# Peptides against a protein of PDB entry 4BOS, part 104

Target 1, 163 residues: chain A of PDB entry 4BOS
Amino acid sequence: PVLTRTVVPADNSCLFTSVYYVVEGGVLNPACAPEMRRLIAQIVASDPDFYSEAILGKTNQEYCDWIKRDDTWGGAIEISILSKFYQCEICVVDTQTVRIDRFGEDAGYTKRVLLIYDGIHYDPLQRNFPDPDTPPLTIFSSNDDIVLVQALELADEARRRRQ
Target 2, 163 residues: chain A of PDB entry 4BOS as posed
Amino acid sequence: PVLTRTVVPADNSALFTSVYYVVEGGVLNPACAPEMRRLIAQIVASDPDFYSEAILGKTNQEYCDWIKRDDTWGGAIEISILSKFYQCEICVVDTQTVRIDRFGEDAGYTKRVLLIYDGIHYDPLQRNFPDPDTPPLTIFSSNDDIVLVQALELADEARRRRQ

## One batch from the design tools (peptide; made by RFdiffusion4, then SolubleMPNN)

Design b1_p22_8_s4 (from b1_p22_8, 12 letters changed)
Fold by OpenDDE base, seed 1:
Structure b1_p22_8_s4 (fold): chain B 163 residues (1-163), chain A 22 residues (1-22)
Amino acid sequence: as target 1 above (163 residues)
Amino acid sequence: KEKLAKETAELRARQAAFKALA
């Protein structure tokens, strides 16, 4: 089995597309972004005490308006929210640092999904199997540490190739 | 608002399906 990267469109919504891809078992749907943006805004608006200005970097209302724009990037805040929403670990391997940032790691989730990040763009990761009839896997056990090692290897290779 | 409600419901359904995966 080999961990591979599926390149999603380099638009402003690559994070949302990538998350959707992995949690849906490998379905590429770039049109999911507006819905996910609005969902995030709704979640943030529903809990202004937790999603404070200190966390958001702007007022709750300003963030909600901002994230719903089609030209704003998602980041750690959105990943955290999506991790909670889908109740899974979202592990992001960074090609610049060759390390994994795990979101939701302390929540006790049994599932994890993986993204690869180059400092600007997010892509989803999947495990391909030798048997062509076996579809790629995008949802892993939170106990599967091998996939994390493979992600690091993939990121290291990407760094060497400057990709 | 109605559109958001429908979209949220769709995402919630997907969430439920995801959580139910073996």
Scores: peptide ipSAE 0.105, ipTM 0.750, DockQ to the pose 0.024
Fold by OpenDDE base, seed 5:
Structure b1_p22_8_s4 (fold): chain B 163 residues (1-163), chain A 22 residues (1-22)
Amino acid sequence: as target 1 above (163 residues)
Amino acid sequence: KEKLAKETAELRARQAAFKALA
């Protein structure tokens, strides 16, 4: 089994496309962003006590309006929200630092999905199998540390290619 | 509102499907 990267469009919604891909078991849907943006805004608006200005960097309402724009970028806040929504860890391997940031790690989720991030763009990761009849896997056990090692290897290789 | 409600329902269905995975 080999962990591989699926390149999604390099637009301002790559995070949403990538998350959608992995949680849907490998479905590429570049048009998913508007719905996911609205979902995030809905969740944020529903809990202004937790999603405070201290967390958002702006007022709750300002954030909701901002994230629903088609030209704004998702980041850690959105990943955290999506982790909670899908009830899974979202592990982001960073090619600039060759480290993994785990979102939802303390929630006790049994599942994890993986993204690769280069400081600007997000792509989803999947495990391919030698049997061509076995579809790629995008949802892993939260106890699968091998996949994290493989993700780090991918990130390291990506970094080396840029240097 | 109707559009949002429909989209939310679809996303919740996806959420449920994901949670049901072994």
Scores: peptide ipSAE 0.211, ipTM 0.804, DockQ to the pose 0.024
Fold by OpenDDE base, seed 3:
Structure b1_p22_8_s4 (fold): chain B 163 residues (1-163), chain A 22 residues (1-22)
Amino acid sequence: as target 1 above (163 residues)
Amino acid sequence: KEKLAKETAELRARQAAFKALA
């Protein structure tokens, strides 16, 4: 049982593709981005009080229009929104800092998914099993600390390869 | 395994719900 990285296309929508991958149980679908962008915009538009200019860095409407573009990158705001939507922690391990940012950590979710981030690109993580008949796992218990350790190991190795 | 399976099913249910929004 090892944690591995699945490289998704290095396009403007890698975050959405990666999230889709892990929440769907390992389905790579780069075409999911437009729909996910619309979902985020819908959620943001539905709560302008929470998703304020202070949080978004722009007006609610401007953000909605912006995120629906096919050439804008997702970040912490989008991850937070997706975490809330899927009711799971989204744990992002950074290969530059070898640290994990947990989105949704304070929400009490019982599930977590993992992404790996290099500063510009997101990829999904999955646990592979030696049994060929056992499919990879992309959704983990929020109590599974082993997977976090493994994610850090992957990040550390990635950092070392770049140095 | 059962716990993880249940969690997986729950998230996939959300994924299905997400797709239904399209």
Scores: peptide ipSAE 0.081, ipTM 0.575, DockQ to the pose 0.023
Fold by OpenDDE base, seed 4:
Structure b1_p22_8_s4 (fold): chain B 163 residues (1-163), chain A 22 residues (1-22)
Amino acid sequence: as target 1 above (163 residues)
Amino acid sequence: KEKLAKETAELRARQAAFKALA
Protein backbone atom coordinates (compact mmCIF):
# COMPACT_ATOMS: atom_id res chain seq x y z
CA PRO B 1 0.00 0.00 0.00
CA VAL B 2 1.20 3.48 -0.96
CA LEU B 3 0.02 6.86 0.30
CA THR B 4 -0.58 9.36 -2.50
CA ARG B 5 -2.06 12.82 -2.96
CA THR B 6 -4.89 13.77 -5.28
CA VAL B 7 -4.41 17.28 -6.62
CA VAL B 8 -7.59 19.32 -6.28
CA PRO B 9 -8.24 22.69 -7.96
CA ALA B 10 -6.54 25.79 -6.58
CA ASP B 11 -9.77 27.77 -6.45
CA ASN B 12 -9.70 29.17 -2.89
CA SER B 13 -11.85 26.24 -1.72
CA CYS B 14 -9.17 23.54 -1.76
CA LEU B 15 -9.58 22.89 1.98
CA PHE B 16 -13.27 22.12 1.64
CA THR B 17 -12.77 20.04 -1.50
CA SER B 18 -9.99 18.09 0.21
CA VAL B 19 -12.00 17.41 3.37
CA TYR B 20 -15.02 16.36 1.32
CA TYR B 21 -12.81 14.01 -0.68
CA VAL B 22 -11.43 12.15 2.32
CA VAL B 23 -14.63 11.92 4.38
CA GLU B 24 -16.60 10.70 1.34
CA GLY B 25 -14.11 7.93 0.60
CA GLY B 26 -12.42 9.51 -2.38
CA VAL B 27 -15.10 11.56 -4.11
CA LEU B 28 -13.74 14.61 -5.91
CA ASN B 29 -16.41 17.32 -5.85
CA PRO B 30 -15.11 20.88 -6.29
CA ALA B 31 -18.71 22.10 -6.11
CA CYS B 32 -19.03 21.05 -2.45
CA ALA B 33 -17.58 24.27 -1.04
CA PRO B 34 -20.69 26.50 -0.92
CA GLU B 35 -22.72 24.10 1.22
CA MET B 36 -19.74 23.34 3.45
CA ARG B 37 -19.13 27.06 3.94
CA ARG B 38 -22.79 27.51 4.89
CA LEU B 39 -22.57 24.65 7.37
CA ILE B 40 -19.54 26.19 9.05
CA ALA B 41 -21.30 29.54 9.23
CA GLN B 42 -24.35 27.88 10.79
CA ILE B 43 -22.27 26.13 13.43
CA VAL B 44 -20.40 29.33 14.27
CA ALA B 45 -23.62 31.35 14.47
CA SER B 46 -25.22 28.76 16.77
CA ASP B 47 -22.63 29.26 19.52
CA PRO B 48 -21.48 32.87 19.77
CA ASP B 49 -20.18 32.28 23.30
CA PHE B 50 -17.67 29.68 22.13
CA TYR B 51 -16.96 31.17 18.72
CA SER B 52 -16.04 34.54 20.13
CA GLU B 53 -14.29 37.45 18.48
CA ALA B 54 -11.11 36.35 20.23
CA ILE B 55 -11.22 33.01 18.41
CA LEU B 56 -12.53 34.27 15.08
CA GLY B 57 -10.51 37.48 14.80
CA LYS B 58 -13.74 39.25 13.88
CA THR B 59 -17.30 39.35 15.17
CA ASN B 60 -19.38 36.20 14.88
CA GLN B 61 -21.59 37.74 12.21
CA GLU B 62 -18.63 39.14 10.27
CA TYR B 63 -17.00 35.73 10.22
CA CYS B 64 -20.17 34.04 8.99
CA ASP B 65 -20.45 36.51 6.13
CA TRP B 66 -16.74 36.18 5.37
CA ILE B 67 -16.53 32.38 5.29
CA LYS B 68 -19.49 32.17 2.90
CA ARG B 69 -17.60 34.19 0.27
CA ASP B 70 -16.29 32.06 -2.58
CA ASP B 71 -12.82 33.62 -2.46
CA THR B 72 -11.91 33.25 1.23
CA TRP B 73 -9.51 30.54 2.32
CA GLY B 74 -10.19 27.99 5.00
CA GLY B 75 -7.71 27.46 7.79
CA ALA B 76 -7.27 26.13 11.30
CA ILE B 77 -10.63 27.41 12.55
CA GLU B 78 -12.50 25.70 9.73
CA ILE B 79 -10.50 22.48 10.10
CA SER B 80 -11.29 22.40 13.81
CA ILE B 81 -14.99 22.89 13.12
CA LEU B 82 -15.02 20.19 10.43
CA SER B 83 -13.18 17.81 12.75
CA LYS B 84 -15.89 18.27 15.35
CA PHE B 85 -18.65 17.99 12.75
CA TYR B 86 -17.40 14.72 11.24
CA GLN B 87 -16.20 13.43 14.60
CA CYS B 88 -12.76 12.53 13.29
CA GLU B 89 -9.17 13.66 13.54
CA ILE B 90 -8.01 15.80 10.65
CA CYS B 91 -4.25 15.45 10.27
CA VAL B 92 -2.48 18.04 8.12
CA VAL B 93 1.06 17.31 6.98
CA ASP B 94 3.02 20.45 6.06
CA THR B 95 5.48 20.10 3.17
CA GLN B 96 7.43 23.17 4.26
CA THR B 97 8.19 21.93 7.77
CA VAL B 98 7.55 18.18 7.38
CA ARG B 99 5.39 18.25 10.48
CA ILE B 100 1.85 17.09 11.18
CA ASP B 101 -0.79 19.19 12.89
CA ARG B 102 -3.54 17.07 14.38
CA PHE B 103 -6.98 18.56 14.83
CA GLY B 104 -9.29 16.75 17.22
CA GLU B 105 -6.52 14.59 18.65
CA ASP B 106 -7.78 15.03 22.22
CA ALA B 107 -11.44 14.31 21.47
CA GLY B 108 -11.19 10.52 21.49
CA TYR B 109 -12.23 10.03 17.86
CA THR B 110 -11.64 6.56 16.40
CA LYS B 111 -11.09 7.77 12.83
CA ARG B 112 -8.66 10.10 11.10
CA VAL B 113 -8.28 11.62 7.66
CA LEU B 114 -5.19 13.22 6.14
CA LEU B 115 -4.47 16.37 4.15
CA ILE B 116 -1.22 17.71 2.74
CA TYR B 117 -0.52 21.45 2.90
CA ASP B 118 2.22 23.52 1.25
CA GLY B 119 1.51 26.87 2.91
CA ILE B 120 -1.03 27.90 0.31
CA HIS B 121 -2.83 24.82 -1.02
CA TYR B 122 -4.52 21.77 0.56
CA ASP B 123 -4.75 18.36 -1.09
CA PRO B 124 -6.26 15.10 0.19
CA LEU B 125 -4.25 11.96 0.85
CA GLN B 126 -5.29 8.38 0.10
CA ARG B 127 -3.83 4.91 0.48
CA ASN B 128 -3.67 2.92 -2.75
CA PHE B 129 -3.54 -0.87 -2.88
CA PRO B 130 -1.84 -3.19 -5.38
CA ASP B 131 -5.08 -5.07 -6.01
CA PRO B 132 -6.99 -3.19 -8.72
CA ASP B 133 -10.30 -4.33 -7.22
CA THR B 134 -9.55 -2.70 -3.87
CA PRO B 135 -10.50 0.99 -3.84
CA PRO B 136 -8.24 3.60 -2.24
CA LEU B 137 -8.67 4.22 1.47
CA THR B 138 -9.13 7.76 2.82
CA ILE B 139 -10.47 7.04 6.32
CA PHE B 140 -8.01 5.52 8.78
CA SER B 141 -8.00 4.35 12.37
CA SER B 142 -6.89 7.02 14.81
CA ASN B 143 -4.44 4.37 16.04
CA ASP B 144 -2.84 4.01 12.59
CA ASP B 145 0.38 5.92 13.11
CA ILE B 146 1.97 4.20 10.11
CA VAL B 147 -0.11 6.36 7.80
CA LEU B 148 1.30 9.43 9.58
CA VAL B 149 4.83 8.20 8.89
CA GLN B 150 3.91 7.69 5.25
CA ALA B 151 2.50 11.21 5.13
CA LEU B 152 5.74 12.60 6.54
CA GLU B 153 7.71 10.70 3.91
CA LEU B 154 5.49 12.12 1.20
CA ALA B 155 5.94 15.63 2.56
CA ASP B 156 9.70 15.21 2.86
CA GLU B 157 9.92 14.16 -0.77
CA ALA B 158 7.87 17.19 -1.78
CA ARG B 159 10.18 19.47 0.20
CA ARG B 160 13.27 17.99 -1.44
CA ARG B 161 11.81 18.66 -4.88
CA ARG B 162 11.54 22.36 -4.01
CA GLN B 163 15.17 22.66 -2.83
CA LYS A 1 -32.79 29.34 5.27
CA GLU A 2 -34.78 26.51 3.78
CA LYS A 3 -31.94 25.80 1.39
CA LEU A 4 -29.49 25.78 4.29
CA ALA A 5 -31.73 23.42 6.26
CA LYS A 6 -31.81 20.99 3.35
CA GLU A 7 -28.06 21.20 2.82
CA THR A 8 -27.42 20.73 6.53
CA ALA A 9 -29.66 17.67 6.62
CA GLU A 10 -27.77 16.17 3.69
CA LEU A 11 -24.44 16.87 5.34
CA ARG A 12 -25.66 15.34 8.59
CA ALA A 13 -26.66 12.25 6.64
CA ARG A 14 -23.15 12.12 5.20
CA GLN A 15 -21.82 12.49 8.73
CA ALA A 16 -23.87 9.51 9.84
CA ALA A 17 -22.65 7.46 6.89
CA PHE A 18 -19.08 8.43 7.70
CA LYS A 19 -19.48 7.29 11.30
CA ALA A 20 -20.90 3.97 10.12
CA LEU A 21 -17.89 3.20 7.92
CA ALA A 22 -15.44 0.58 9.20
Scores: peptide ipSAE 0.160, ipTM 0.783, DockQ to the pose 0.024

## One batch from the design tools (peptide; made by RFdiffusion4, then SolubleMPNN)

Design b1_p23_1_s1 (from b1_p23_1, 10 letters changed)
Fold by OpenDDE base, seed 3:
Structure b1_p23_1_s1 (fold): chain B 163 residues (1-163), chain A 23 residues (1-23)
Amino acid sequence: as target 1 above (163 residues)
Amino acid sequence: DAEARRAAAAAEQAALEAALAAA
């Protein structure tokens, strides 16, 4: 089995599309972003004490309005929220640094999903199997360290291609 | 260009990551 990248549209919503892809078992839905943006806004609005201005970089209300726009990017805040919502660890391998940022790693989740990030764009990762009739896997055990090694290898290869 | 704007916001992203790690 090998870990591979599925390229999603390069738009303002690539993070949401990528997360949706992996948590839904490999469903590519470029139209999922508006709903996910609203979901995040709802979660943030529900806990203004936790999602403070210090963390959001703006008032709670301003953030909610901002994230619901179709031309604003998602980042660590959104990944953290989505990790908590979907009850899974979200691992982001960065092709610029060849390291993995783990979101939700201390929450005790049994599942993890993987994204690849190049500094401006997110794509989902999946495990492909030798048997062509076996569908790719996007949800892994949180104890599966092999997939993390494979993600780092994939990122390193991507970095070498850019050099 | 969406990705160009995202790249320009990298500093903000890093700051948010630091804040989350501290929380």
Scores: peptide ipSAE 0.022, ipTM 0.620, DockQ to the pose 0.141
Fold by OpenDDE base, seed 4:
Structure b1_p23_1_s1 (fold): chain B 163 residues (1-163), chain A 23 residues (1-23)
Amino acid sequence: as target 1 above (163 residues)
Amino acid sequence: DAEARRAAAAAEQAALEAALAAA
């Protein structure tokens, strides 16, 4: 089994497309972003005490309007919210540092998904199998730490290609 | 469904705070 990257469009919504891809088992849908943005805004708006200006960097209402724009980039807060919503650990391997940032690691989720990030773009990761009849895997056990090692190897190779 | 997941997510606020701090 080999961990591979699926390149999604660089259309300002790559994070949402990538998350959708992995949580839906490998479905590429670049049109998913508007609904995911609205979902995040709804969650943030529902709890202004928790999603404060200190967390958001702007007022609750300003954030909700901002995240629903089609040209704003998602980041750590959006990943955290999506991890919580989908009830899975989201692991982001960074090709610039060759490190993994784990979101939801303390929540006790039984599943994890993986993204690869280069500082400005997110792509989803999947495991391909030698058997052509076995579909790629995007949702892993939270106990599968081998996939994290494979993600680091993939990121290291990507970094070497850019240097 | 989405509503059920949102309800379940409300119980995981501590995990969200930890994720934000770890980022």
Scores: peptide ipSAE 0.023, ipTM 0.631, DockQ to the pose 0.028
Fold by OpenDDE base, seed 2:
Formats: structure tokens, sequence, C-alpha cells
Structure b1_p23_1_s1 (fold): chain B 163 residues (1-163), chain A 23 residues (1-23)
């Protein structure tokens, strides 16, 4: 079994497309972004005490309007929200630093999903199997540390290719 | 293009990440 990258469009919504892909078991749907943006805005609007200006960098209302735009990109705050919503750890391997940022690691989730990030673009990761009739796996056990090692190997290889 | 727009927003996102980490 090998961990592989599925390249999604660089259309300002790559984070949402990538998250949707992994949490839905490998469904590529670049049109999912508007719905996911609205979902995040709804969650943020529902808890203005927690999602304060200190966290958002802007007022709650301003953030909700901002994230629903077609041309704004998601990051750590959106990943954190989606981790909570889907009840899974989201692990992002960074090809620039060859490090993994883990979101939801202290929440006690039994599942994890993986993304790869190069500083301006997110892609989903999946495990391919030798049996062609076995579909790729995108949802892993939170105890599966091997997949994290494999993600780091992918990131290191990507870094070497850029140098 | 889209990647250029994301790069332009990187500074703001970095600030958000820092705030989230400090929370």
Amino acid sequence: as target 1 above (163 residues)
Amino acid sequence: DAEARRAAAAAEQAALEAALAAA
C-alpha cells in the first residue's frame, strides 16, 4: 500500500475540495465549496462568543461574509472547524517544512484524514492498494502512525523535486 | 490567477493561525 496525492484544482477552494474528498471517502467534487463555505459561516455565526475578533482577525459578521466569497481561501481556522464538524483529526503535511500540523489531535477522535500543503495549495492524500478492485482509503485510524510517516516521506520527496 | 490570490492572502491567514494557536 502506498500513500498518494490527488491533485485538485487551484481555484481558491482547494482546501474545501480536499477536505470533502477525504471525509467522503474519495469523492472529487470541486463544486462542493459554496456549500462548505456556508456551513463554516453558519457555525461561526452560531457562536460569536468563541469566534471572536481575536480569533477571526475581523468581526464575526465580516468573517462570515468573507469566507462565503468565491475567491477567499481557507486555512487553520477553517480546518479546525471542519475537524470538529466531521469529528476527525485533520493532518496537514507541509512540503516546505516537511512537518505535520495536526488539527483535532486532543479531541479524542478515532479517525484521521490527511492533506498535503505547499504554502499556497492543498491536495488530499489517499492510500492505494495493490488490488485494483479495492478502492483507495482516505479515512485512517487515529492510531495509524505509519500513514503519518508515509506523509512525511511524500513531503520530503516533493521538496527534493523542487530543489 | 487563483494561486496568486491565495499567496496575497497568506499574511492574513498566518495571523489567524497565530491567534488560533494562542487561544
Scores: peptide ipSAE 0.023, ipTM 0.627, DockQ to the pose 0.119
Fold by OpenDDE base, seed 5:
Structure b1_p23_1_s1 (fold): chain B 163 residues (1-163), chain A 23 residues (1-23)
Amino acid sequence: as target 1 above (163 residues)
Amino acid sequence: DAEARRAAAAAEQAALEAALAAA
């Protein structure tokens, strides 16, 4: 089994497309972003005490309007929210540092999904199997640390090719 | 300019992430 990257469009919504891909078992749908942006805005709007100006850098309402634009990027806050919403650990391997940032690590989720990030773009990761009739896997056990090793190897190779 | 838009979005997101890291 080999961990591979599926390149999604660089259309400012790559995080949402990538998350949707992995949590839905390998469904590529670039049109998913508007609804996911609205979902995040709804969650943020529902808890202005937690999602304060100190966290958002703007008022709660301003953030909600901002994230719903089609040209704004998702990041750590959005990943954290999506981790909680989908009840899974979201692991982001960074090709610039060859490190994995784990969101939802302490929540006790039984599942994890993986993204690869190069500093300006997110893509989903999947495990391909030798048997062509076995579909790629995008949802892993939270105890599957082999996939994390494979993600680091993938990121390291990407870095070596670029450097 | 799509490139300028991406750059602006990245900058705004970076500011948000910095605030989150400081919290």
Scores: peptide ipSAE 0.022, ipTM 0.607, DockQ to the pose 0.159

Design b1_p23_1_s2 (from b1_p23_1, 10 letters changed)
Fold by OpenDDE base, seed 2:
Structure b1_p23_1_s2 (fold): chain B 163 residues (1-163), chain A 23 residues (1-23)
Amino acid sequence: as target 1 above (163 residues)
Amino acid sequence: SAAARRAAAAAERARLEAELAAR
């Protein structure tokens, strides 16, 4: 089994496309972003005390209007929200630093998904199997630390290609 | 209790903020 990257469009919604891909078991749908953005806005609007200006960098209402635009980028706050919504750990391997940022790691989730990030663009990761009839895996056990090692190896390779 | 729920929410918020700051 090999961990591989599926390149999604380098548009303003690559985070949402990537998350949707991994949580839906490998479904590439670049048109998912508007619904994902609305989902985020609904969650944020539902709890203005928790999702405060200190966290959002904007008022609750301003953030909701902002994230629903088709040209705004998702980041750490959106990953945190989606981790909670999908009840899974979201692990982001950064090719610039060759480090993994883990979202939801202390929540006790039994599942994890992986993204690869180069500083501006997100792509989803998947595990391919030798048997072509076995579909790629995008949802892993939270106890599967081997996949994290494989993600770091993939990031190392990606960094070497750019240098 | 309401106080316990607020304390739990505050702890979760602090955790989220720390997670965001680590990036």
Scores: peptide ipSAE 0.022, ipTM 0.567, DockQ to the pose 0.023
Fold by OpenDDE base, seed 1:
Structure b1_p23_1_s2 (fold): chain B 163 residues (1-163), chain A 23 residues (1-23)
Amino acid sequence: as target 1 above (163 residues)
Amino acid sequence: SAAARRAAAAAERARLEAELAAR
């Protein structure tokens, strides 16, 4: 079993495409972004007390209008919201620092998914199997720490290629 | 109760803010 990345389009919505890929079990759908942006905006708008200006960096309404634009980049705020929505831990391995940022770590979720991030672009990660008839796995047990080690190895290799 | 929901929301917000700060 080997952890690999699937390169998604380098558009303004790579985060949403990547999250959709892993939570749907390996479905590549670049057209998913508008709906996911609307979903996030709806969640934020529904709870202005929780999603405060202190968290969003702007007013609740300003954020909702901003995230629905097709040219705005998703980041940590959107990952945290999607983690909560899909009820899974989202682990982001950073190729610049070779570290993993875990969203939803303390929520008690039984499942985790993984993304790889280079400071600009997000891609989804998957586990490939030797049997070509066995489809790749994108949803892992939150107890599977081997996949985190494999993600760090993948990030370290990516970092070395840039040097 | 409303008080319990507010307390739970505050705790969840603190967790979320900590995760965002670590990013």
Scores: peptide ipSAE 0.024, ipTM 0.582, DockQ to the pose 0.024
Fold by OpenDDE base, seed 3:
Structure b1_p23_1_s2 (fold): chain B 163 residues (1-163), chain A 23 residues (1-23)
Amino acid sequence: as target 1 above (163 residues)
Amino acid sequence: SAAARRAAAAAERARLEAELAAR
């Protein structure tokens, strides 16, 4: 089994497309972004005490209006929210630093998904199997350390290709 | 109790803030 990257469109919604891909078991749907943006806004709006200005960097209302725009980028806040919503650890391997940022790692989730990030663009990661009839896996055990090693290797190779 | 719920919420917020700050 090898970990591979599925390239999603390089639009402002690549984070949402990538998250949707991995949590839905490998479904590529770039049109998912508007609803995911609304989902995040709904969650944030529903709990202004939890999602405070200190967390959001702007007022709750301003954030909700901002994230629903089709030209705003998702980041750590959105990943954290999506991790909680989908009840899974979201691991982001960064090709610039060759490190993994783990969101939801202390929440006790049994599942993890992986994204690869280059500083401006997110793509989903999947495990491919030698048997062509076995579909790729996008949801892993949170105890699967092998997939994290493979993600780091993939990121390191990506960095080398760009240098 | 309300106090217990507030404490749990505060702990969860602190965890979230720590994760975000650790990036």
Scores: peptide ipSAE 0.023, ipTM 0.571, DockQ to the pose 0.022
Fold by OpenDDE base, seed 4:
Structure b1_p23_1_s2 (fold): chain B 163 residues (1-163), chain A 23 residues (1-23)
Amino acid sequence: as target 1 above (163 residues)
Amino acid sequence: SAAARRAAAAAERARLEAELAAR
């Protein structure tokens, strides 16, 4: 079994497409972004005390208007919100630093999903099996630390190819 | 209670801010 990436379109919504892919078990749907943006805005608007300017970098209302635009990029704030919404740990392996940032790691979730990040673009990760009849896996146990090692190896390989 | 909910929310905010700062 090997961990691989599925390249999603670089259309300003790669984070949303990537998250959707992994939490839905490997479904590529580039049209998912508008609904996910609206979902995030709704969650943020529902709790202005929690989602403060200190976290958002702008007023609650300004953020909601901003994230719903078609051309704005998601980041750590959106990952944190989506982790809570989907009740899973989201692990992002960075190809520039060969490090993993874990979102939701202290929440007690039983499942984790993985993304790969190169500084601007997000792609989803999946485990492929030798048996062609076994579909790829995108949702892992939160106790599966082997997949994190494999993600680091994949990131290191990607870094070497660019250098 | 309202006080307990506010305390829990504050703790969760601190956790989220720490995660964001680690990026």
Scores: peptide ipSAE 0.021, ipTM 0.576, DockQ to the pose 0.024

Design b1_p23_1_s3 (from b1_p23_1, 11 letters changed)
Fold by OpenDDE base, seed 2:
Structure b1_p23_1_s3 (fold): chain B 163 residues (1-163), chain A 23 residues (1-23)
Amino acid sequence: as target 1 above (163 residues)
Amino acid sequence: MEAERRARAAAERARLEAELAAR
């Protein structure tokens, strides 16, 4: 089995497209972003005590209006929210630093998904199998540390190709 | 409508997790 990258469109919604891809088992749908943005906004609006200005960097209302724009970028807070929503660990391997940031690692989720990040763009990761009749896997066990090693290797290769 | 229901459920989970983390 080999871990591979699926390149999604380099638009302002690559994070949402990438998350959707991995949590839905490998479905590429660039049109998913508006609904996911609204989903995040609704979650944030539903708990203004937790999602405070300190967390959001702006008022709850300002954030909700901001994230629903089609030209704003998701980041760590959005990943954290989506991790909680989908009840899975989201692991982001950074090709610039060759490090993995794990979101939801202490929540006790049984599943993890992986993204690759280059400082501006997110792409989803998937495991391909030698058997062509076996579909790629995007959802892994939260105990599968091998996939994390493979992600680091993939990121290191990507970094070397870019430098 | 379904998205709103899911969002409310997620918010409830987030609150619970926050409370547990604060203990």
Scores: peptide ipSAE 0.027, ipTM 0.622, DockQ to the pose 0.023
Fold by OpenDDE base, seed 1:
Structure b1_p23_1_s3 (fold): chain B 163 residues (1-163), chain A 23 residues (1-23)
Amino acid sequence: as target 1 above (163 residues)
Amino acid sequence: MEAERRARAAAERARLEAELAAR
């Protein structure tokens, strides 16, 4: 088994496309972003005490309007929210630092998904199997630390290619 | 634009982590 990335479009919605891909078991849905943006806005709006200006960098309402635009980028706030929504740990391997940022690691989720991030663009990660008839795996056990090692190796390789 | 995107991403993460740690 080998961990690989699926390159999604380098557009403003790459995070949403990538998250959808991994949580749905490897389904590429380029049209998922608008609904996911609305979901984020709904969740943000539902808890203005937590999603305050201290977190959002703008008012709750302003953030909701902003994230619903089709040209704005999702980030850590969205990942945190989506981790809670999908009840899974979202692990983001950063090719700039070759480290993994884990969202939802203390929530007790039994599942984790992985993204690769270069400071701008997000792509989903998947495990490919030797048997071509076995579909790639995108949802891993939260106890599967081998996949994290593989993700770091993949990120390190990506970093070397840029240098 | 790249620098701006990276800076914004870092700031968002920093704010989120700081708030979570303060809870």
Scores: peptide ipSAE 0.293, ipTM 0.829, DockQ to the pose 0.043
Fold by OpenDDE base, seed 3:
Structure b1_p23_1_s3 (fold): chain B 163 residues (1-163), chain A 23 residues (1-23)
Amino acid sequence: as target 1 above (163 residues)
Amino acid sequence: MEAERRARAAAERARLEAELAAR
């Protein structure tokens, strides 16, 4: 089994496309962003006590309006929200630092998904199998540490290619 | 662009961690 990346469109919604891909078992849907943006806004609006200005950097309403724009980029806030929504750990491997940032690591989720990030773009990761009849795996056990090692290897290789 | 995005990401991460620590 080999961990690989699927390159999604380099638009302002790559995070949403990437998350959708991994949580839906490998479904590439570049049109998923508007609904996911709305979902995030809905969740944020529903809990102004937690999603306060201290977290959002802007008022709750301003954030909701902002995230629903087509040209705004998702980040840690959106990842944390999507982790909670899909009840899975979202692991982001950074190709610049060769580090994995884990979202939802303290929530006790049994599942994890992986993204690769270069500072401006997110792509999903999947495990490919030798058997062509076995579809790629995008949802891993939270106990699967091998996939994290493989993700770091991918990030390190990507970093070397840019040097 | 990349530096700005990284700075934003770091700031958001810091805010999230601060909130979790405060609980």
Scores: peptide ipSAE 0.296, ipTM 0.829, DockQ to the pose 0.037
Fold by OpenDDE base, seed 5:
Structure b1_p23_1_s3 (fold): chain B 163 residues (1-163), chain A 23 residues (1-23)
Amino acid sequence: as target 1 above (163 residues)
Amino acid sequence: MEAERRARAAAERARLEAELAAR
């Protein structure tokens, strides 16, 4: 089995497209972003005590208006929210540092999904099997540390290509 | 734009972690 990268469009919504891909089992839908942005805004608006200005860097209302724009970029806050919403650990492997940032790691989720990040762009990761008739896997056990090693190897190779 | 993107991501993660740790 090989961990591979599916390249999604390099637009302002690559994070949302990538998350949607992995949590839906490998469905590529670049048009998913508007609804996901609204979902995030709804969650943030529903809990202004937790999603405070200290976390958001702006008022709750300002953040909600901002994230719903079609030209604003998602980041750690959005990943954290989506991890909670989908009840899964989201692991982001960074090709610049060759490290994995784990979101939801202390929540006790049984499932994890993986993204690859280069400082600008997010792409989803999937496991391909030798049998071409076996569909790729995007949702892994949270105990599957082998997939994390494979993700680091993939990121390291990507880093070497840039050097 | 790349530098701004990375800076924003780092700042967001730091704020989130700091507030969660304070709880």
Scores: peptide ipSAE 0.037, ipTM 0.698, DockQ to the pose 0.040

